# Peptides against a protein of PDB entry 4GMN, part 270

Target 1, 375 residues: chain A of PDB entry 4GMN
Amino acid sequence: RYANITLLALVTLASIGTDFQETLVKGNQGSRESPISAADEEWNGFDDADGDAMDVDQKSSSGEDQEEDYEEIDVKEDDEDDDDDSITSEMQADMERVVGADGTDDGDLEDLPTLRELIQTAVPQLIRLSNLPIDSDESLTIQSHALSALNNISWTISCLEFANGENANIHNAWYPTAKKIWRKTILPILEADSADLKLATQVTSLAWAVARVLHGETPTDGNPHRKFISLYHSSKQQAGGNSNSIEEPEDPFQGLGVKCIGVVGSLAHDPAPIEVNREVGVFLVTLLRQSNNVPPAEIVEALNQLFDIYGDEELACDKEVFWKDGFLKHLEEFLPKMRTLTKGIDKRTQPELRTRADEALLNLGRFVQYKKKHA

## One batch from the design tools (peptide; made by RFdiffusion4, then SolubleMPNN)

Design b2_p26_6_s3 (from b2_p26_6, 19 letters changed)
Fold by OpenDDE base, seed 3:
Structure b2_p26_6_s3 (fold): chain B 375 residues (1-375), chain A 26 residues (1-26)
Amino acid sequence: as target 1 above (375 residues)
Amino acid sequence: DFKEELQKTLRRYQQFLGQQQLQASR
C-alpha cells in the first residue's frame, strides 16, 4: 500500500514537472508572437508572363574534396544506465525499511534517503507550486497536481504507526513539514473561501492526511475546524440543489463529507483546546442524531472519530465535554438506529461499507458499555 | 512494466528538481 501511494506521489511530481515545463514553453512562445501586422498585400493578379528559362550551362568546378580526417573522438558512452537501477533499488529498500522498522531509532532520515528527499526537497517545492498565483487554467492545473502530490505523500506518512514512539525519526522529520503544509498550503486556500468544490475536496483530503499526524497539535490559527464544518454543511446544501451530480466517488469513504469529518475529528484530539473539542464533538453527535439524512459512510467515520477522541478517560475532554455535554445518552439512543442502518447496507453491492459499518456498530456497543462502567 | 514506469517517473522528478534548483540559484 505505502509503495503504491509513494509511487503515485512521484508520478504526480513528474507530471507537475512536465506540465510546468510545457506551461513555461507555451508562455515564452506567446510573448514572441509580436502581432505580425497583416500587411494588406494587395492580391495583384496572376499575369501569365511566358518567361523563357535560359539554359545556363554553369561549369561543374571540381572542388577538391579535402577529406578532413575528423578524428572520431570516441565519446565513451558512459553507461548512464547503472544509476537508474540504483535509485529504484534505494527507493525499494526505503519502503522495506519503513515497513519493517520497529521504531527504536532516535536517528535522522539517513537510512531513508528517498523519504528524506520527499520531505526535505519535494514537499517544499510542492508547497511553492500549490501557492502559485492562479491567473490561468494552467496555474490551476499545477496547483491541483501539487495538492495531489502533497496529499499522496502526507497520506503515505499518516499510515505509519507513531504510537508509543514507533517511527519517531520519521515523525520528527515530518512534523515541522506537516505544520508548514498546514500553514502555507491548507490555511491560505481555506481563507480564500473559494466556491470551487474540486479545490475544496483536494484541500480537505490533504488536511485530513496532515491532521491524522498532527491531531490536536495542528495549528489552531483561524479556527480551521469551523471552516471544515461550514464546508461540510455547504457541500450538503449544494448537493441538494444542483442536479449536476458531482460524481459521487465510487468509494463512499472518498466523499467530501467523510473527509470533512475525518479532518475535524483529527483536529479535536488531545491536546486540542477544549472549545475546539466541544464544537467538533457536538457536530459529530449531531450527525448521529440526524442520521436519517446522513450517508452511512459519514456515520461510520463520525463514530470512529468519536471513539478515538473520547476513548481515554484520563483526557480533559472526557470530563469537560463527553460527560458534561451528555454524549453517552446520544450514543446509546443511536445504537438501535445504527443496527438498522448497518442491516440496510447490502453486502453484495457495498461489501466494504457493510464491513466498516458492522465494525463501527460493534465498537459502538463496546464503547457505550465501557463508558457506562466508568460513569 | 511497473519498474520502467517508476524509473521514467524518477528521471522526470530529478529533471524537475534540477530545473527548480537552477531557477533558485539565479
Scores: peptide ipSAE 0.015, ipTM 0.451, DockQ to the pose 0.023; fails the geometry check
Fold by OpenDDE base, seed 2:
Structure b2_p26_6_s3 (fold): chain B 375 residues (1-375), chain A 26 residues (1-26)
Amino acid sequence: as target 1 above (375 residues)
Amino acid sequence: DFKEELQKTLRRYQQFLGQQQLQASR
């Protein structure tokens, strides 16, 4: 998993570097036809298939659990072995080290020279490019590519395990850079309040990737969680009015609504201010209450975020928000609705959405039972 | 000039990527 992640990012960085080069060459030639080449496959993130199934060590009494043989749909990622010679031997060696390294606690990337140069040299330039005044179509294109580059790098790093001090060297190198992306790229774009939904989607994707590493340590300046909640609501109002071709991504999990939920969920983790946690928690629980009008993918993401935020009973948010605001009752009342929602998803047309909904339903049942035992 | 600073930043990025590719080819 991690190897393919780092690979895709490095390939995407090489591609983005080429796209930047082409954009500069085309801009100098005065040809207005920048083909938005299909290579604007902005890597929209990894599906966290690492839903930590809450290993609630339920000593199952010997009920004959019918092992419903969930056929592992081997989603053959068609590794189109596009022999894109873009994977450098150094990048591959860095990947092998990241996958094989028992967490050496040394905050130095001396052993990861490509990743070091990426974080220390490339990313600060991309931050500058993303924060340029927009005065031309060329500057818009450069901003878009810089955001895509930052997105792909940030997502890749966010897919590394940092729990229990794993990859601490990478975390320590990335953390100050992630805060710079947030303050210099994400916040200025969110404050500009642009009606550009493409830009809003790009910045929200980047914000999610950054917030997946920073969590509750994400800078709270200007209440960014409220901006993403507002963006969520605004996106729903626009989708209802103008049938203009914002191609809803074919993947339901790549929607702006899901990305907004992912950002605000990540922002609400400990040590986030309790009021930020409360506002996000109330937003997420309100989506569940209004689930009849919410896309299934957004419900799945909202559930996962609620589990991650409120899974630990030792956190201040458990007492001050979860129990105080009565979230358990809302989750319990949502169980029969989630069962109906999940059963309504066709396994043939939306296999991934169905799988993730089945998992979220299972986890919701376990979570409600867990919280009832600890009440 | 903003355009000159942009072009200078992008040229530095291209030089960086080109150096990485040249190091990896050795």
Scores: peptide ipSAE 0.017, ipTM 0.480, DockQ to the pose 0.019
Fold by OpenDDE base, seed 1:
Structure b2_p26_6_s3 (fold): chain B 375 residues (1-375), chain A 26 residues (1-26)
Amino acid sequence: as target 1 above (375 residues)
Amino acid sequence: DFKEELQKTLRRYQQFLGQQQLQASR
C-alpha cells in the first residue's frame, strides 16, 4: 500500500512541474505587465536513457515456506465513512459557495488531467498518510514525506493567480481540498504541540501554502494564528541559544520565521475575524518596531503582508484595526530604519534579498503616502 | 533505494517550488 501511494506521489510531483509552469505562463500572459522571461530551465524529467538492465540473477534458492500466520488486524473500517461523508458535504457546500449560481461546473479539470488526479487521487491519500498514528520511525518518515508532497502540491497551486476569477476551475477544485488539508493535517499536528522543529517547519510551510489560497476563509477554530505566533517566538529563543545546530537555510526566505509571518499574514485577510486581524497586525507591526533583532527577510515578508492586509480602505480591518490602532505612525517611523536595513544588504552576496528589500522599501513609501492621503 | 529516490525527487521539487515562489512574489 504505502509503496504505491508514494510512487503515485512521486509521479504526480514530477508531473506538477511541467503542467503548472505552462498554466502559470498562460495566466500571466493575460495580465498586461512585462513578459516574464521564460527561464529556459527545461525540467529534464526522468531521463529514460540509462536502461541498465538489472540482470535479475534468478538464483532459485528453495527457501522453506514458513507460513507466517498474518493475523488480520481487523481495522474497523466503520467509523471512517461517516467522517468522509461529513467532509464531502462540507466540501460540496464549499464548492457550491465558490461555483455560485450559474451552474457552470467550473470545478471540472478536464483540460488539466494531471492536476485532477493530483487533487482527487493523490492528495486524499497524502492527507491520510500525514495523519497516521506515530508509533515508529517508519511512520514518522511516512508522515514527513506526505507533508513534503502536500507542501509541494499546495505551493504550486498557491502560485496561480485567482484574482478576478482567474483559474476559477482550479480554485474551485482546490478550495475544499485545501480546507481538508487544514483540518485533517495541519490542525492535528499543531495541536500535538511537538518540540520537533523539522515537523514544525514542514507543517508551517504547508500551512502557508494553504493559507495563501484560503486567506481569511481559512478555518479560525482554535485560533491557529496564535500557535504560529508562539512558534515564531519559540524559534527565536532556540536560535539565540544554539547558534551551531540549525543550519540557517541558504535562502533567507525559507526560514521558519518567514514562514510563520506568511501564515499569520495570510490568515488575517478579509473575511477573517477582526480580533484575528488585530492580533496578527499588532504582531507584524511589533516586528517592525523590533527590526534591529529581526532578520531582513522577515521584515520584507511582514511589510508585504501588511500591504496586502491593509491595502483596501473599504475593508472593516482598515477602520477597526489599521486606523484605530495607529499603524500608520508605526509604518512612517519605520521608513528610515527600512532605508538603513536595505542599504546594509550586500548586493553581491545577497542579490535577491536586496532586490526584495528595495521593492518593499519602495512600496512602504508609497503605502504611507497613500494612507496619509486617505486619512 | 525507494526512500532515497523519494527524498531526491522531493528535494528537486522543493528547489523548483522555491523558484516559482520567487516568480509569483514579484
Scores: peptide ipSAE 0.018, ipTM 0.514, DockQ to the pose 0.032
Fold by OpenDDE base, seed 4:
Structure b2_p26_6_s3 (fold): chain B 375 residues (1-375), chain A 26 residues (1-26)
Amino acid sequence: as target 1 above (375 residues)
Amino acid sequence: DFKEELQKTLRRYQQFLGQQQLQASR
């Protein structure tokens, strides 16, 4: 009984999170910003376990055909069309308050009761469910659904603008919860060193969503960037050996490699420790140097992360890592390779990958010119 | 658009939580 209620709650939370991601993807297609590919975790439906069809002997009880004359009750379709509009007006008023809230209020989601309940009530339960001891296939299923729900919620929140104090109330409410997800869900799963690539993909997706909000303020305990770099390399070694096991996601940006790059890139932002930034920066630049053996989507993500990390010349990482470790030279040497790579992507078969590669190539040219001017 | 769908889906979640609380109280 409790297991079924918990499973139904998790499936509903996962579905809600998927609906949010789909909405974000549809909403962002209208704005010029790079489509954050929602992690479309395909809800692989319940495999109907072989219900042993117990042969219930249909005893042919010859019940007499009482023709009960069902009088057609002409159910007047009362046009209850009017009540749907009232829900939209209250929703619209709550929407206007979220955009207009000056960044002075402590993370009091008073104007967002539903988001408050999601963050304060649902997420703490999902964190508990994601940390259950794995002792059965049921506990694995519960963990997976809890991770999917946390992923979808975290991705949705990570798609809000928090720059310049925008959505500060949501940021302030989410920030401690995001740190809790990191410390209580992500780190323990990463430390368990499971060979389960599905679990690794789920936790890495969640880690990216969380790290997109926390950036360099993500807890550095246990050097999580090195764990994700290690996971990146391990995933490449496994893919090279067993051609059969992981269906490459149809979306090249949903690959574990892209997710690992997104996580470590996000972790390397200011105020991350300079050594964390350096290790990530060297990893990303090394991918560009080895680009002939790296999927194009991972190159696109690695470039975007490098632009975001090293775009500000006032940051300590610009002087102490970017210039000191000679990253500009590697970006310049990569520019002709990126042109070749981008041209090699078929616009007909991979239109999104081609668009994002064309954008990353354009930005690389601009970034190299910018850095050369500020040298 | 996005914010409206977010709010709709969050309301569906509240309704679901409310229903689950009612079922857990039975």
Scores: peptide ipSAE 0.017, ipTM 0.476, DockQ to the pose 0.031

Design b2_p26_7_s1 (from b2_p26_7, 15 letters changed)
Fold by OpenDDE base, seed 3:
Structure b2_p26_7_s1 (fold): chain B 375 residues (1-375), chain A 26 residues (1-26)
Amino acid sequence: as target 1 above (375 residues)
Amino acid sequence: SAGDQLAKRALALEQERISRRMEELA
C-alpha cells in the first residue's frame, strides 16, 4: 500500500518533468519562425570572413517535374481535443516566463514557483529515494523510478539556454542541486560496481543530463570519467559474449555507449583538469581510430564532443592536449572513413542517423580546415 | 543541439515507459 503510493508519486514526478519539456519545445517554436531543423545546427564555424565566395554557377537545369496531381485525401483528423489537463496553469505560466524572460534577474526563482518547488522540494526527495538501501525488489523499483524522475527533470533543465547569462536564475538554482545529484545519487551508484546494465544505463543517462549543465565544473572526486570509460568498454565486452543482448534501443542514440560518450565529453569541457580532458580526448580519438568496430551513432557523438571540447583555441586544452597529442592528424585521417561510414547509412531506414552523420561529416571537414589555418 | 534532439527522444521514451507503468498501477 505505502509502496504503491510512493511509486505513483514518483511516476507523477517523472511525468511533470516531461510535460515541462513539451511546454518548452512549444514555446520555443512560437518565438522562432523557422523550426530549428536538425540540419540548421551546423557548427557555427568561426567566421572566416575571408571566404571568397566562389560563384559556383549552378546552372538551374529546369527539370519540368510533372505535377502529379495527388488527390489530397482529406483525412479528417478528428481533433480529439485530448484536454490533457496535465500542464497546470502555474506550470504553463512558469514555462512561458522561461521562454519569454530576457532574464536579467540575478538568481531568485520567486517568479518561477513551480520550477522552484521542483528543484528545492521534489529533487531532494528523489535524491533520498535513489539512495535508499537496496534490500528488496520494491526498493530496486523505487530507485529506478526515482532515477527516471531525476533523469527527466535534469534533461529538461539541460535543454535551457544558459549561454551569455540566459536563464541565469535557473542555472544558479539548479547548479548546487545538480552537484548534489552527482555526489549523492550518481557517484554512489557508480561506486557500487553493479553488474546491472539497466541501472548503469539509467545512472549514465542522468549523469549526461547533469554533466550537460555542469560541464567541466562537475565534481572530479573519484575520477568519474574513468568509471564511465570503463563502463563503455565493459558494455562492449558483454554485448559480444552473451546472446542475452539487452534489447538494443530502437533509437541508435539511446544506447549506453552514446550516453557514456556524452557524459565523458561533457566532463572534459573547460574548466576540467587538463588530465581529465586528456584522458577523455584520447578516449574519443581512439574511438575514431577503431571506427570499424564502433556503432555510427557513437562516432557521431564522439565527433560532436570533440568539436565542443576543442573548438576554442584560447582554452588551455587546445595547446596542452589537442596540439600536444596531435589530435588534428587523427581527425584528418578519419575524414575519408567518416565519408564512407555516412554513405553506408541508408536514408530510408535510418533517416535521423544519416542526417546527424552528414552534419558531423560537414562539421569535421570545417573543423579540420579551421585547425589547419590556426596551426 | 544534437544533444537536445537526443534529450527530446530520451524524454519521449521515458514518457512512454511512464504511461505504460501508470496503466499497470491503475
Scores: peptide ipSAE 0.014, ipTM 0.434, DockQ to the pose 0.055
Fold by OpenDDE base, seed 5:
Structure b2_p26_7_s1 (fold): chain B 375 residues (1-375), chain A 26 residues (1-26)
Amino acid sequence: as target 1 above (375 residues)
Amino acid sequence: SAGDQLAKRALALEQERISRRMEELA
């Protein structure tokens, strides 16, 4: 009885977190197509006022469009009105306020009562439930559901803009809670060194969501970046040996490898220790050098992380890591490989992966040119 | 604990991997 009530409450909290994310996504999609990849913005560099627009004379070679007659498979949208009216009118109203709110600097969530209760009441209970002693399959199920709810909440909050003091009230309320999730949920699970790949994937997804807000201010206790790099390598060794179809997620960007890259990339941002930044930067550049054996989605994520980490020339990591360790040469040498990789992705079967690879290729060209100009 | 030994071993292996990769980039 109590277990079923706890499970129902956890499923409800996970649903709430998903619906909140979807609503935020739909609200922001009026300006950005993919909510999770703030990386879909063309990397324009920093404001060099003298943007000589390289007139890439795309001479449209008029290849004869063979009109392959795509039979419109009339997929009847069965409007299953699954009126899963799980979004309370209060949650929707809070989402509309969050999407429309110019961030007032007051760390008060008075105007966001649902988000306040989520952060202040629900998350502390989820942290407690994620730390229960695992003595039964029921305790493992409770932990998994608590991690799912924490993941959905953390991802949703990580989709908010916090640059330039936007949503500062939400950021200020979330920041101590995010650090608590990291120290009380993520680190203990990573230290337990469980062979459970499902648990590892859940905690890595949660870690990415948390690290997308905390960046280089993520607690460095126990060198978590090395644990995620180790997890990345361990996941690759398991995939090569046992043809147990762990159903690779249908979405290439939901893979454990991508999640590990996203976590360590986020951890390496300023003000991360230069040693942490260097270890992550070397890991990411090494993936590009070994690209023949790396999934395309992981290459795309590794590139985006490299652009975000090393885009700013005023940061200590630019001089002490990027230039000192010769990363530009490796990026330039990777450019022709990236062109080949991107062209090898079938637009019909993997449209999203192809689009994100085309963008990452474009950004790589721009980034290499920018860094050459600022050398 | 057995976990502390595994974590220390994993960390040592990863430090060695990172070190080797840094030498390959130099």
Scores: peptide ipSAE 0.015, ipTM 0.511, DockQ to the pose 0.026
Fold by OpenDDE base, seed 1:
Structure b2_p26_7_s1 (fold): chain B 375 residues (1-375), chain A 26 residues (1-26)
Amino acid sequence: as target 1 above (375 residues)
Amino acid sequence: SAGDQLAKRALALEQERISRRMEELA
């Protein structure tokens, strides 16, 4: 009885999330911006704000070389023994308590009472239900439905524009909750169960939705990007052996490989650690180099993630990763391969895949040209 | 049950409220 009521509530919450997403899609269809991925937008580069280079006439004032005798303060390197203060499980729990004391600056959703109740009341219960001990088929079913509800809510919120301070109240209300979903739902499932491909697909979809809002501010503890890269590779190894066709989803963009790319791409955005960005960037560029054996939808997603990560030349990852690791050369060498790949997609059988591949090809040409101009 | 109809109606009203607010944000 309780299980059936819980399942009905979870299906209902998942339906609300879907209807909310459909409303976003319909609202945005009135504006030319389809809420489809930034992939469907023609990459225009960053607007070269014609910053009038104010000719700061550097008057060469001949500063007289005052040889200030910098007394060598012999800073004795006191070898402070790095006592590896192993953050005790209690201090980690107290830091989780202090950091989980997200101050009451829950973004004021006074004007959005339903969204407030969804974020503040429903999501915390869904997190709890996703973390129940798995001891029965009923508990697995509850977890799967809780993950589906969290996925639909998270995807819906991730389709809102948050650039330029848009929807800041929603962003501020969602941000702590998104971090809580990551830490309390996504990470524990990634640590516990690598064997269930269905569960892995559900958690990866949720992780992508959450990471589309948190980007590089997604918690880096436990190196989750490496887990999703490992999951990507494991999914490819299983597909090659047993002719039990895991029915590739009818939609090529709903595949586990695409979802893994979307997660790791989102995790690599600024302010992600440069090493996380590098590992993800190398993974994505390696997919392009191996494109003969990679599904076209995964190539499209990998390209879009590379544009989003490395579009801004002011970011540390542009100098420290993109230029330093020579990514431009690999993108330029991939252009003729992408043209061949895109032309090979049948517009009649795969119209969406063909459209998104045509857009990604156009954007790749522009991106390569942009990066060559700014080299 | 009458409770299931009330829950469905409450949900539908809430969906319409969300939908209108999302149309105002788009």
Scores: peptide ipSAE 0.007, ipTM 0.376, DockQ to the pose 0.035
Fold by OpenDDE base, seed 4:
Structure b2_p26_7_s1 (fold): chain B 375 residues (1-375), chain A 26 residues (1-26)
Amino acid sequence: as target 1 above (375 residues)
Amino acid sequence: SAGDQLAKRALALEQERISRRMEELA
């Protein structure tokens, strides 16, 4: 009973995070004419392989049938539907305000009551639930749902523009909470060294969402970038060995490898320690050098991260890492390989991957030309 | 950014997974 209520509440919070994002996506599409074709590609979840549990014929002894008269507690289903529609409507109204706010109103979170309650009330509970001792399949399920809800909320917030002081109120409210998610949820799970690839994928997705807001201000305690690099390499070793391919997500950009690259790239942004930036930069450039064995989506993400990290020549990482470690040469040598890779992607079967690869190729050419002028 | 589109899609897929799981729990 309490588990099911907690699961329902977590699912509702995750649904709330869902509707909030759909509203952000719709609102932001109204301002940007770029047709993101929402291809309703059904993400076929992992088929639970029916593991034939062997019939252990344990003869349970004949305990006496005490007919305990279970009074059917008539759970009135009727009152739950009205509260969900109300929350969704308030959430939609908050999102319409976030999207419709011309960045001039330093509006307090008072004008965003649903977002305020998500950040101040829901997220702290989700952090608590994600940190429960794993002692049962129920506690593992609760953790997974708490991570999913945190993921949805964190990704939604990470889709807001925070450049030039836009949404500064939301940023300021989220920033301490994002650091709390990192320290209380992400780091402990990464330190537990779980072989659970599902959990690793969930925590990495959440870590990317959080790191997309915190960037180089993400806590560097325990060198989390190295853990994600290790997770990247371990995920590649597992995929190569078992011909029982864990169903690669139909979307090449949802792969654990892409998520790891997104996390470590985000962690390497200024003001990250130069050592962290260097280790990540070397990792990303190494992927480009090994591109023959790297999925195209990971190459696209690695390129985008390299552009974002090293796009500003005023940053310490430009001089101390990009130029000092000779990254320009590697990017220039990769340019013809990227052209070949991009041309190899079928526009009919993988239109999004092709579009993103064409963009990344264009940006790589521009970036190399930019850096050559500023050499 | 390309990251924002990835973010939006990652979240949409996670959302659909959650919605499907709500329907399975109902």
Scores: peptide ipSAE 0.016, ipTM 0.446, DockQ to the pose 0.082; fails the geometry check

